# Peptides against a protein of PDB entry 3T6J, part 327

Target 1, 375 residues: chain A of PDB entry 3T6J
Amino acid sequence: PIVESYIGFIESYRDPFGSRGEFEGFVAVVNKAMSAKFERLVASAEQLLKELPWPPTFEKDKFLTPDFTSLDVLTFAGSGIPAGINIPNYDDLRQTEGFKNVSLGNVLAVAYATQREKLTFLEEDDKDLYILWKGPSFDVQVGLHELLGHGSGKLFVQDEKGAFNFDQETVINPETGEQIQSWYRSGETWDSKFSTIASSYEECRAESVGLYLCLHPQVLEIFGFEGADAEDVIYVNWLNMVRAGLLALEFYTPEAFNWRQAHMQARFVILRVLLEAGEGLVTITPTTGSDGRPDARVRLDRSKIRSVGKPALERFLRRLQVLKSTGDVAGGRALYEGYATVTDAPPECFLTLRDTVLLRKESRKLIVQPNTRLE
Target 2, 372 residues: chain A of PDB entry 3T6J as posed
Amino acid sequence: PIVESYIGFIESYRDPFGSRGEFEGFVAVVNKAMSAKFERLVASAEQLLKELPWPPTFEKDKFLTPDFTSLDVLTFAGSGIPAGINIPNYDDLRQTEGFKNVSLGNVLAVAYREKLTFLEEDDKDLYILWKGPSFDVQVGLHALLGHGSGKLFVQDEKGAFNFDQETVINPETGEQIQSWYRSGETWDSKFSTIASSYEECRAESVGLYLCLHPQVLEIFGFEGADAEDVIYVNWLNMVRAGLLALEFYTPEAFNWRQAHMQARFVILRVLLEAGEGLVTITPTTGSDGRPDARVRLDRSKIRSVGKPALERFLRRLQVLKSTGDVAGGRALYEGYATVTDAPPECFLTLRDTVLLRKESRKLIVQPNTRLE

## One batch from the design tools (peptide; made by RFdiffusion4, then SolubleMPNN)

Design b2_p29_2_s1
Fold by OpenDDE base, seed 1:
Structure b2_p29_2_s1 (fold): chain B 375 residues (1-375), chain A 29 residues (1-29)
Amino acid sequence: as target 1 above (375 residues)
Amino acid sequence: METSVVGPLETNNSASPEILNEAAEKEAE
């Protein structure tokens, strides 16, 4: 088997300022079969990047072909085990030197082992479909998230010599219709500028890329899904995201007005975006469980994903990217924190829903070190 | 930022020690 490992100060999710990495490390074995799927995605990446909802001027000047490997984790040391990783964490290096993607495949598999009876917040009619396609849809989502999410977009930079990596005269901000008015100065990074929201914001962007691009037939073909299966994968991927947005409330601390998990905050933001789109795309309905206690149901109208969901996500994702590219911290913070705000305002009453989420919380799954056998 | 995609269940499992402690305290109650 091919063994991969890394160790060091890598992820900054535990730093309130998003700047200092937590010490982590893993030992993993390459899953060749799954890696081959990601390689196909990599081969199509340059073309798929053109499908993202921002002008080419906001995309990297040159696509640097990354490695993408699926890994079965044997050991992971850290505060949490990710489903996927895109390294390095430095956007400047990603733009100039390239990056590597990994999917922690067996971590995902553990997450998928949910019993139907314990699956919360879904309509009964969706549960079987969700169980069936959760795994495959996550493979798609992780691939897109890492490769085309984290691997996409350009930061506008002025170097120490005063030179710009973009044409100030010709590049137009698609949101304002004006020339670019802000950028990163020498020494400024995504993390340093956006600080407390940087991690979650970037995760939100990457998740949004996943949802947006999973609608593209070529993506589903790469993963081997066609026809009805492809549509089911799309549906379940979106359904999973909106469900995750509800589940995310567990990770919000009302007393401190803070989020304890960047990805969950991101998923909540996406849920809010899709709820805002309206037109019956997403509905959260408080209910009463069979035990007589509060419950909830999330419904996603499959027929409205493309007509309502995609345009909403497109606009949002474009805004995320434009604000990121231009280093517009004020605009970015206003946008992101606006969607990340948890209130008890009608109709959703998210703080009340949070209580329901906590009430329905499943026992924490323990991830144990696997034994590997050579066959 | 290396953005790790953690699924909802992975995030539950990868919750910060603070979250783990709160969850453990609730399970002990």
Scores: peptide ipSAE 0.021, ipTM 0.495, DockQ to the pose 0.101; fails the geometry check
Fold by OpenDDE base, seed 5:
Structure b2_p29_2_s1 (fold): chain B 375 residues (1-375), chain A 29 residues (1-29)
Amino acid sequence: as target 1 above (375 residues)
Amino acid sequence: METSVVGPLETNNSASPEILNEAAEKEAE
């Protein structure tokens, strides 16, 4: 087996200043079969980037091909086990030497090993399908999210010499029909400019890319899904996202009007976008559980994913990218915070739903690290 | 100026959103 490991001060999520790494380490084995899928995805990345709903002028001029590997973790030492990582965390090294994406495949499998009877907020008819395809669909989503989500889009920049990385005369903002009126100045970064919404906004963009591109047959083929299986993977991926958007309410603090987790906020935003699309695409129905306590059901109409969901997501994703590219913080904040707002307004009554989500919250899963044996 | 520690968008799809929550909750506190 191919063994990969890292050890050191790597992730800075626990540092209030985002600078100091937490000591972390893992030993993992390369999942060759899954890695091959990611390699095929990487090989197709340039073509798939063209499928994204923004003009080529808003896409990176050159795609830097990363390594993408699926890992089965044997041991992990740290405060938390990620589903995927992008290393190194040093920007200078990423730019000069490249980067590696890794999916922690068996971690994903464990995270989604939910017993059918404990699976919340889904229709009974969806549970078996969800259980069957949650893992595979998530592999697709993670691959797209990391490679084509975070790996896509261009920032319009004016350098210290006043030169632009785009043609000011010819590049048109697809949302306004006008020339580009804003950009990043020298020293401005995505994070510095968008600040408090930057992380969640980017995660939302990446998740949206995943949902959007998973509809493309080539993507499903790369992952080895065809016919009915491909459609089921798509359905479950979208279903998982809308369910996650509901579950996300756990991570909202009403008293502080704050989100505690960037990915969950992103998923909630996506849920809001898909709810806004209407036409019966997504329905959240408060119910009463068998225990007599509040419950809820999320329904996604499979038949409307392409007809209603895709166009809605397309428009939203384009707006996200355009606002990101142009450094339009005001517009970006208005858009994103608008969808990220949690109120108790009908019909959804999200604050009430939050109570239901909290009530139905499962206990934290204990991840037990595996042992390996030589056959 | 609340330096929002925009941690690098480490695409850490954390399998456990809960772990990220503890870190975020401690930062909010």
Scores: peptide ipSAE 0.019, ipTM 0.515, DockQ to the pose 0.110; fails the geometry check
Fold by OpenDDE base, seed 2:
Structure b2_p29_2_s1 (fold): chain B 375 residues (1-375), chain A 29 residues (1-29)
Amino acid sequence: as target 1 above (375 residues)
Amino acid sequence: METSVVGPLETNNSASPEILNEAAEKEAE
């Protein structure tokens, strides 16, 4: 078997300022079969990057082909096990030196073992489909999230010598129609500049890239999905995201106005974007469970994903990228925190929904380290 | 190799320490 490992201060999710890495380490075995799918995704990455909703001037000048492997984790030391990893976390290094992508395949597999009776907040008619396609759809999402999410976008930088990595005269901000008015100065990084929102904001961008690009037939083909299966994978991927956005409320602390998990905050933001799109795309309905206690149902209109969802996500994702590229912290914070705000305002009444989410919360799953056997 | 890894549900990345602490506190009750 091919063994991979990493160790060090890597993820900064636990740092309030998003700057200091948590010490993490894993030992894993390469899943060759799944890695081959990701290799095909990598081979198509340069083309797929062009499908992202920002001008080429806001994309990396040169795509550096990364390694992308699926790993079965044998041991993981840290506060949690991710489903995917894109390293290094430094955007400047990703842009100049390249990056590596890893999918933690067996971590994803655990998420697939959800029992139908324990699946909360979905319509009964969606549960079987969700169970069937959650795994495959999540593989697609993770692949896109890591490779084309974290692996995409350019930061506009002025170096120590005063030189720009973009043409100030010709590059236009697609949101304002004006020339670029802000950038990263020497010594400024994504994390240092966006600080408290940097991690969650980036996760939101990456998740949005996943949802957006999973609509592309080529992506689905790479993962082996065609026809009705491809459409079901799309539907379940989007459904999973909107459900996750509701579940995310578990990780919000109203008393502190704080989010305790960057990805969940990101998913809530995406939910808010899709709710704002309206037109019946996403509906959250408070209900009463069979036990007589509060419950809720999330409904996603499959027929409106492309017509309503995609355009809404496109606009939002473009804004995220433009604000990131230009180092516009004020604009970025206003946008992101606006969607990340949790209130009890109608029609959604998210604080009330949070109580329902907490009431229906499943017991935390414990990760058990696997054993390996030589057959 | 059937590696049965039971991990945190629906998180792409590490659970916040705060989640771990709250979960531990609720299990202790």
Scores: peptide ipSAE 0.020, ipTM 0.508, DockQ to the pose 0.191; fails the geometry check
Fold by OpenDDE base, seed 4:
Structure b2_p29_2_s1 (fold): chain B 375 residues (1-375), chain A 29 residues (1-29)
Amino acid sequence: as target 1 above (375 residues)
Amino acid sequence: METSVVGPLETNNSASPEILNEAAEKEAE
């Protein structure tokens, strides 16, 4: 088997300032079959990057073909085990030197093992479909998230010599219609500049890229989905995201006005964006469970994903990227924290829903080291 | 090579909501 490993101070999700990496290391085996799908995705990456909702001037100047491998993790040392990884974490290096992507395939598989009776917050008619396509849809999401999410976008930089990596005279901010007024200075990084929101913001951007691009037929084809299957994968991917946004409330601490998990905060933000889109795209309905206790149902109107969801996500995703590229911390914070705010305001009453989410919380799953056998 | 994984993963990077939820709970404890 092909063995991959990495070790070091890599991820900064546990640093409140997003700057200090925690120690992480893994040993994994390459899943060749799944890696082949990601290789096809990589082969299409340059084209797919053009489908992202920002001007080419906000994308990397030169496409650097990354490596993307699906890994079955044998051992993982760290505070958490990711489903996917994009490294290095430095945006400047990503845009100038390139990056590597990995999908932790067997980690994803663990998430797929959901018992129907334990599946919370979905309509009964969606449960079987969700169970069937959760895995495949998440493979798509992770692939897009890592490769085209974390792997996309340009930071506008002024170097130590005062030179810009963009044309100040010609590059226009698509949101304002004006010339670029802010950028990263020498020594400034994404994490250093956006600090407390950097990790979650970036995850939100990457997740949004996944949702946005999964609508593209070519993406689904790469993963082997066509026709009705492709549509089901899309639906379940979006449904999973909106459900995740509700589940995310578990990770909000009202007393501290703080989110405890960057990805879940990101998913909540996406939920808020899609709720804001209105038109019956997403609905969250408080209900009463069979046990007589509070419950909730999330509904996603499949027919409105493209007509309502996509445009809403497009606008939001573009704003995320533009603010990131320009180093507009004030604008970025205002946007992101605005959507990340959890209140009990109607109609959603998210704080009340949080109580429901906590009440319906599933038991923590135990990750067990996998076994390998020599055949 | 058959890999059997049982249980949720704590994840700092891209992960399923369920996996991330479990990870976040561990981080919150």
Scores: peptide ipSAE 0.021, ipTM 0.478, DockQ to the pose 0.228; fails the geometry check

Design b2_p29_2_s2
Fold by OpenDDE base, seed 1:
Structure b2_p29_2_s2 (fold): chain B 375 residues (1-375), chain A 29 residues (1-29)
Amino acid sequence: as target 1 above (375 residues)
Amino acid sequence: METSVVGPLETEVSAGSGLLNEEAQRLAE
């Protein structure tokens, strides 16, 4: 088997300032079959990047083809085990030097071993479909998230010599119709400018790219899905996201008005965007469980994903990218924190829903080191 | 060294790391 490992100060999720990496490490074995799917995705990346909802001027001038490997984790040391990794975490390095993507495939398999009766917040009619396609849909999501989420977009930079990596005269902000008014100065990075929201904002952008591009037939074909299966993968991927957005409330601390997990905050933001789209796309309905206690149901109208969901996500995702590219911290913070705000305002009453989420919380799953055998 | 946090896509299972973040946040206050 091909063995991969990494070790070091990598992820900063535990740092309130998002600056200091947690010391982590893994040992894993390459999953060749899944890696081959990601290689095909990589081969299609330049074409798929053109499908993203921003002008080419807001995309990297040259796509630096990464390595993308699926790994079966043997051991992981850290506070949490990710499903996917894009490294380095430095946007400047990603833009100039390149990056590597890793999917931790067997971590997903453990996450999806949810018993039907324990699956919360879904309509009964969706549960079987969700169980069936959660894994496959998440493989698609991870691939798109890592490769085309984190791997996409350009930062507008002015170097130490005063030169710009974009044409100030011709590049137009698609949101304002005006010339670019802000950029990163020498020594400024994504993280230094956006600070406390940088991680979650980027995760939200990457998740949104995943949802947006999973609608593309070529993506589904790369992963081996066609016809009805492709549509079910799309549906379950979107359904998973909206459900995750509800579950995310577990990670909000009302007393501190803060989020304890970047991805969960991101997923909540996406849920809010899709709820705002209206037209019955997403509905959260408070219910009573069979035990007589509070419960809830999330419904996604699959027929409205393309007609309502995609346009809403397109606008949002474009705005995320434009604000990121231009280093518009004020606009970015206003947008992102606006959607990340948790209130008890109707119709959703998210603080009340949070109590329901906490009430329905399952015991934390323990991930145990797998046994490895030679066949 | 500006560490842009392009964090791993975490599964619902890994969201348990969020609990550790709460403890880390409490220690940082």
Scores: peptide ipSAE 0.015, ipTM 0.464, DockQ to the pose 0.120; fails the geometry check
Fold by OpenDDE base, seed 3:
Formats: C-alpha cells, sequence, structure tokens
Structure b2_p29_2_s2 (fold): chain B 375 residues (1-375), chain A 29 residues (1-29)
C-alpha cells in the first residue's frame, strides 16, 4: 500500500528482560524511489547471503524473500523512532513465515543534519566527506542491517519430537572443527537463552553484517554508487561506525556496569573489535579542543579497511553467528561481554574517554512530525 | 513465545530511548 501503518507491542528494548514489547505505532508514506533500491537489494539477497562468513549449514535453508519498503514517517508514537525495522521480532516466525523490512527514510534525513562545527571526534579532513556521505552510507547500512543482518542465520533446533533441523553427523562447527554440541530445545528461543545480551548481541551481528557486506561492489551498485563515490561511501560507513562506538560510551553507566541502549552497546563492541585488529586501522587519540577542554579524535585508515578491518570483522561475525546458531550461551556471553566491558585500561582508557564524550555531548535532537500537501 | 529481539536500527536520536531502559532496570531491581 502507499500508506503503511503498524501498531502494537513491537520493540522490547525498554524491558530489562528483553521480552515485553513497548506499545508503539506509526503512519507512513511509501518512498517509491528508495523502495526500488531496496527491492533490488532483496532481489540480490540470496546471492549476498552466500558472501557471509559462515558455512551454508549455518544459514537458513531457504531465504524467505521479504518486502522491503522505504517509508517517510508522518506520525510515530513511541519512546523513539528507529531508522529501520525488521518485523516480526520472533526468530521462529521469521524463519518459518517470513518478515518485512522498512527503512524510515525521513528519520535518517533529520539525523544527518549535523553542522560541521558541531561534528565531534572526527579529524578535520574527514568532516566534509562525512557530512556528504553520512546519509547515503547509512541508507546502505540500514538496508543491509535489516535485510541481511536480521534476515540471516539459522538457529539449530531440536523439535518436540526430537528431530533436528540440521544434520548432526555432517554439520561441523567451523570454529572448533567438531560436531555441533549444543542447540535450541523445544520452547527455547534466542531471547530465552541469551536473555540480557540477546538484543544487543543481535544488533551487533546485524551492524557487522552491514559493515561487512557494504564492501561488496554489487551492494554499492544497487544503491547507485560507483568508483570513487563507492569507496567514499564505504569509508564513511565504517568511519560512522567507529565514531558511533566512541559515542556509545554516553550510554554506559559505570556504577551499574550496564548499557542503557542495545545499538550503542553493539557499536562499542564493533569498535573494540576493530581496535583489537590493530595495525593502525582505528586509533582514538585524546586531544584538547579549541576551548581548552578535553576532546578526542577517531581516525580510520581507509587503506586498511579491506586488509585489516574486513578480516577482523569476518572472524568476529562468524563467531557471533556460530554461537547464536548453536545456542552456546556461555561462549556467546563470554565473547560479547568481553568486548562490551568498559574499563580504564590503556591504551584507550574508555572510562576517561567516556568523560570526554559526556563533556562533548550535543543537545538532544527533537523530531517534529512532518506534514503532507497536494501540489 | 520468547521474542527474538531483532530490533530496529535506532538512530542516534532514538538512542535517547536507551535512557528509558535505566529507569526500567531500576524498577526491576
Amino acid sequence: as target 1 above (375 residues)
Amino acid sequence: METSVVGPLETEVSAGSGLLNEEAQRLAE
């Protein structure tokens, strides 16, 4: 339909147990031009899924082709407006019945109206490029995140009859080289097993899929980027992620050792992975602002995205998926919480950086609902 | 039916909703 809406208990981010949805609703209009790009992405999805860094046995046996629509939101009722949505949030339903993706295009447009002088934590040389390509790169990221992030991966399940949805004799864990030793039992879900980390872990996986697949030329072509523009989109997408990982520290509460936002935790984890990759891929340098107060700069070496960044992300993303597929909560928690831990250990001193992030925090942006008119 | 939380990609603007989780967690303690 040209006008789309939904209403109900959708997102569980506000539930400490990640189980109870917040009641939300929207009315939106289809952006036909952007939707056509997402339709092309959907048409390529089965091929792009093969590029993900896990064996086909860890992917869904059949990709259920979703609808993917870009929407201009007219009204949204809820605690926050997302950039993209994949629904339903139930993995079992997504695996068996399918899903729908939406991109909230005009929400993205508002988020990117950043003044150059207010753009924190970037090198001066990156600011103009960042402003130019933040929007376009994020369209790519959202498309990949929703469609191929949330839309990918298989859960290994034993049903009530004791039957497995995978071959126990032939399916090998690519990380251990051994047969699969764990799975979801009847009645177990992703959320029930992974509980407090489930949401942020899944967001981290989806964001990582976005970063990983944005390197693929076919993806850039679908979105209309070629040559130097494609490379700039890649660079800015990765730069945005590492910057977001630093900004994420705003949402960490040291006293409670807790993260207040799942996506921000996810972005911090990705930042940590890319920092761990070393070789000068990502650097965070404490600085002093023009006002004489603490500041910082994030640098991403463009030349090392493919050579250092991609392999690091590949290994990490594979591990995320394998642990998710096998229902290995212990391994998954150890991996994810390990990267999600915020300390003041050198060289990064993340708690000190958090103070800098808070010091440089911008005022909260307000989203005003748009109007439509007939011309 | 435990919902796999495949949540929306939240914008930095919507990340303000994360502040609501602190309040929810405090109420659950």
Scores: peptide ipSAE 0.015, ipTM 0.480, DockQ to the pose 0.119; fails the geometry check
Fold by OpenDDE base, seed 2:
Structure b2_p29_2_s2 (fold): chain B 375 residues (1-375), chain A 29 residues (1-29)
Amino acid sequence: as target 1 above (375 residues)
Amino acid sequence: METSVVGPLETEVSAGSGLLNEEAQRLAE
């Protein structure tokens, strides 16, 4: 349809247990031009899924081709407006029944309207490139995040009859080299089992898929980027993620040792992974602003994205998926919370950086409902 | 007749309650 809508209890980000949906609703109009790009991405999905860093046995047995539509939101009711949506949120249903993806195109466009002088934590040399490619790179990221992030991976399940949806004798855990030792039992879901970390963990997985697959030439071609433009889109996408990981500290509450936003926690985790990779891939440098107050700069070495960043992300993303597939809550929590921990330990001193982030915080943007015009 | 959606207007609103600001910032960042 030209007009799309959804309404109901959908996203669980505000539930402390990650299980109960918040009431949300939107009315939107289809952006045909952008939808055509996502349709091409969907057409390539089965091939691109093979590029993900886990064995085929950890991927869905059959890819259920979804609808993927770009939407211009006319109205949105909820606590926040997402850039993209993958529904249903139940992984078991995604695996067995399929899913639908939407990109909220005009919401993304608002995110791109950053003034150069207000752009924090970037090197001056990166700002113009960042402004130019933030939008296009984010379109790529959202498409991959929704379709191949949320749309990928298999949960290992034992049904009520004791039957497994995987071969226990032949499927090997790529992280341990052993047979599968854990799975979801009847009635267990991703959200019910991983609970408090489920949402952020899944967002982290999906964001990581986006970063990982945006390196693939076919993906960039689908979005119309080749040559130098493709490389710039890659660079800005990764740069945006590492910057977002720093900005994420705004959403950490030290006194409660908790995160207030699942995606921001996810982005911080990715930042930590990329920092851990070392070799000068990512550098966060405390600085002093022109106003004499604390500031910081994030630097991403473009030349090390493929050589250092990709392998680090590959290993991390594989671990995320394996732990998710096997229902290994203990391992998953240990991994994820380990990277999500915010301390003031050197060299990064993240709590001190948080103070800088808060000091440099921009005013909240309000999204005002758009108008439609007949041309 | 192509229907164009005029993009949402950004208005600077003073930082009220943190949670609602967080999702809007996710999109802005």
Scores: peptide ipSAE 0.015, ipTM 0.505, DockQ to the pose 0.089; fails the geometry check
Fold by OpenDDE base, seed 4:
Structure b2_p29_2_s2 (fold): chain B 375 residues (1-375), chain A 29 residues (1-29)
Amino acid sequence: as target 1 above (375 residues)
Amino acid sequence: METSVVGPLETEVSAGSGLLNEEAQRLAE
């Protein structure tokens, strides 16, 4: 088997300032079959990047073809086990030197081992479909998230010599219609500039890229989905995100007005965007469970994903990228924190829903180290 | 050198690291 490993201070999710990496390491075996799908995704990446809802001037000038590997994790040392990884975490290095993506395939498989009876917040009619396609849809999501989410977008930089990596005269902000008025200065980074929102904001952008591009037939074909299966994968991917946005409330602390997990905050933000889109795209309905206790149901109208969901996500995703590219912290914070705010305002009453989410909280899964054998 | 932390896509299982962050935050508070 091909063995892959990494070790070091890598992820900064546990640092309140997003600056200090946590010590992390893994040993994994390459899943060749799944890696081949990701290789095809990589081969299509340059074309798929053009489908993203921002001008080419807000994309990297040159796509640096990364490695993308699916890994079956043997051991993972860290505070959490990710589903996918994009490294290095330095945008400057990603832009100039390239990056590597990994999907932790067997970690995903564990996450999907949910019993139907334990599946919360879904309509009964969706549960079987959700169970069937959660895994495959999340493979698509992870692939897009890592490669085209984290792998996309340009930061506008002024170097130490005063030179810009963009044309100040010709590059127009698509949101304002004006010339670019802000950028990163020498020594400024995404993390240093956006600070407390940087991680969650970037995760939100990457998740949004996943949802947006999973609608593209070529993506689905790469993963081996066509026809009805492709549509089911799309539906379940979006449904999973919407459900995850509700579940995210577990990770909000009302007393501190803070989020405890970057990805969950991101998923809640996406849920809010899709709720704001209206037109019956997403509905959260408080219910009573069979046990007589509070419950809820999330409904996603499949027929409105493309007509309502996609345009809403497109606008939001473009704004995320533009604000990121231009280093507009004020605008970025206003946008992101606006959607990340949890209130008990009608119609959703998210604080009340949070209580329901906590009430319906499932026990944490234990990930057991897999074994291998010599033949 | 702009370091954007593009962290791993955490699974719902890894959201348990969020709980560890709660403990870390509680210890920092």
Scores: peptide ipSAE 0.015, ipTM 0.466, DockQ to the pose 0.103; fails the geometry check

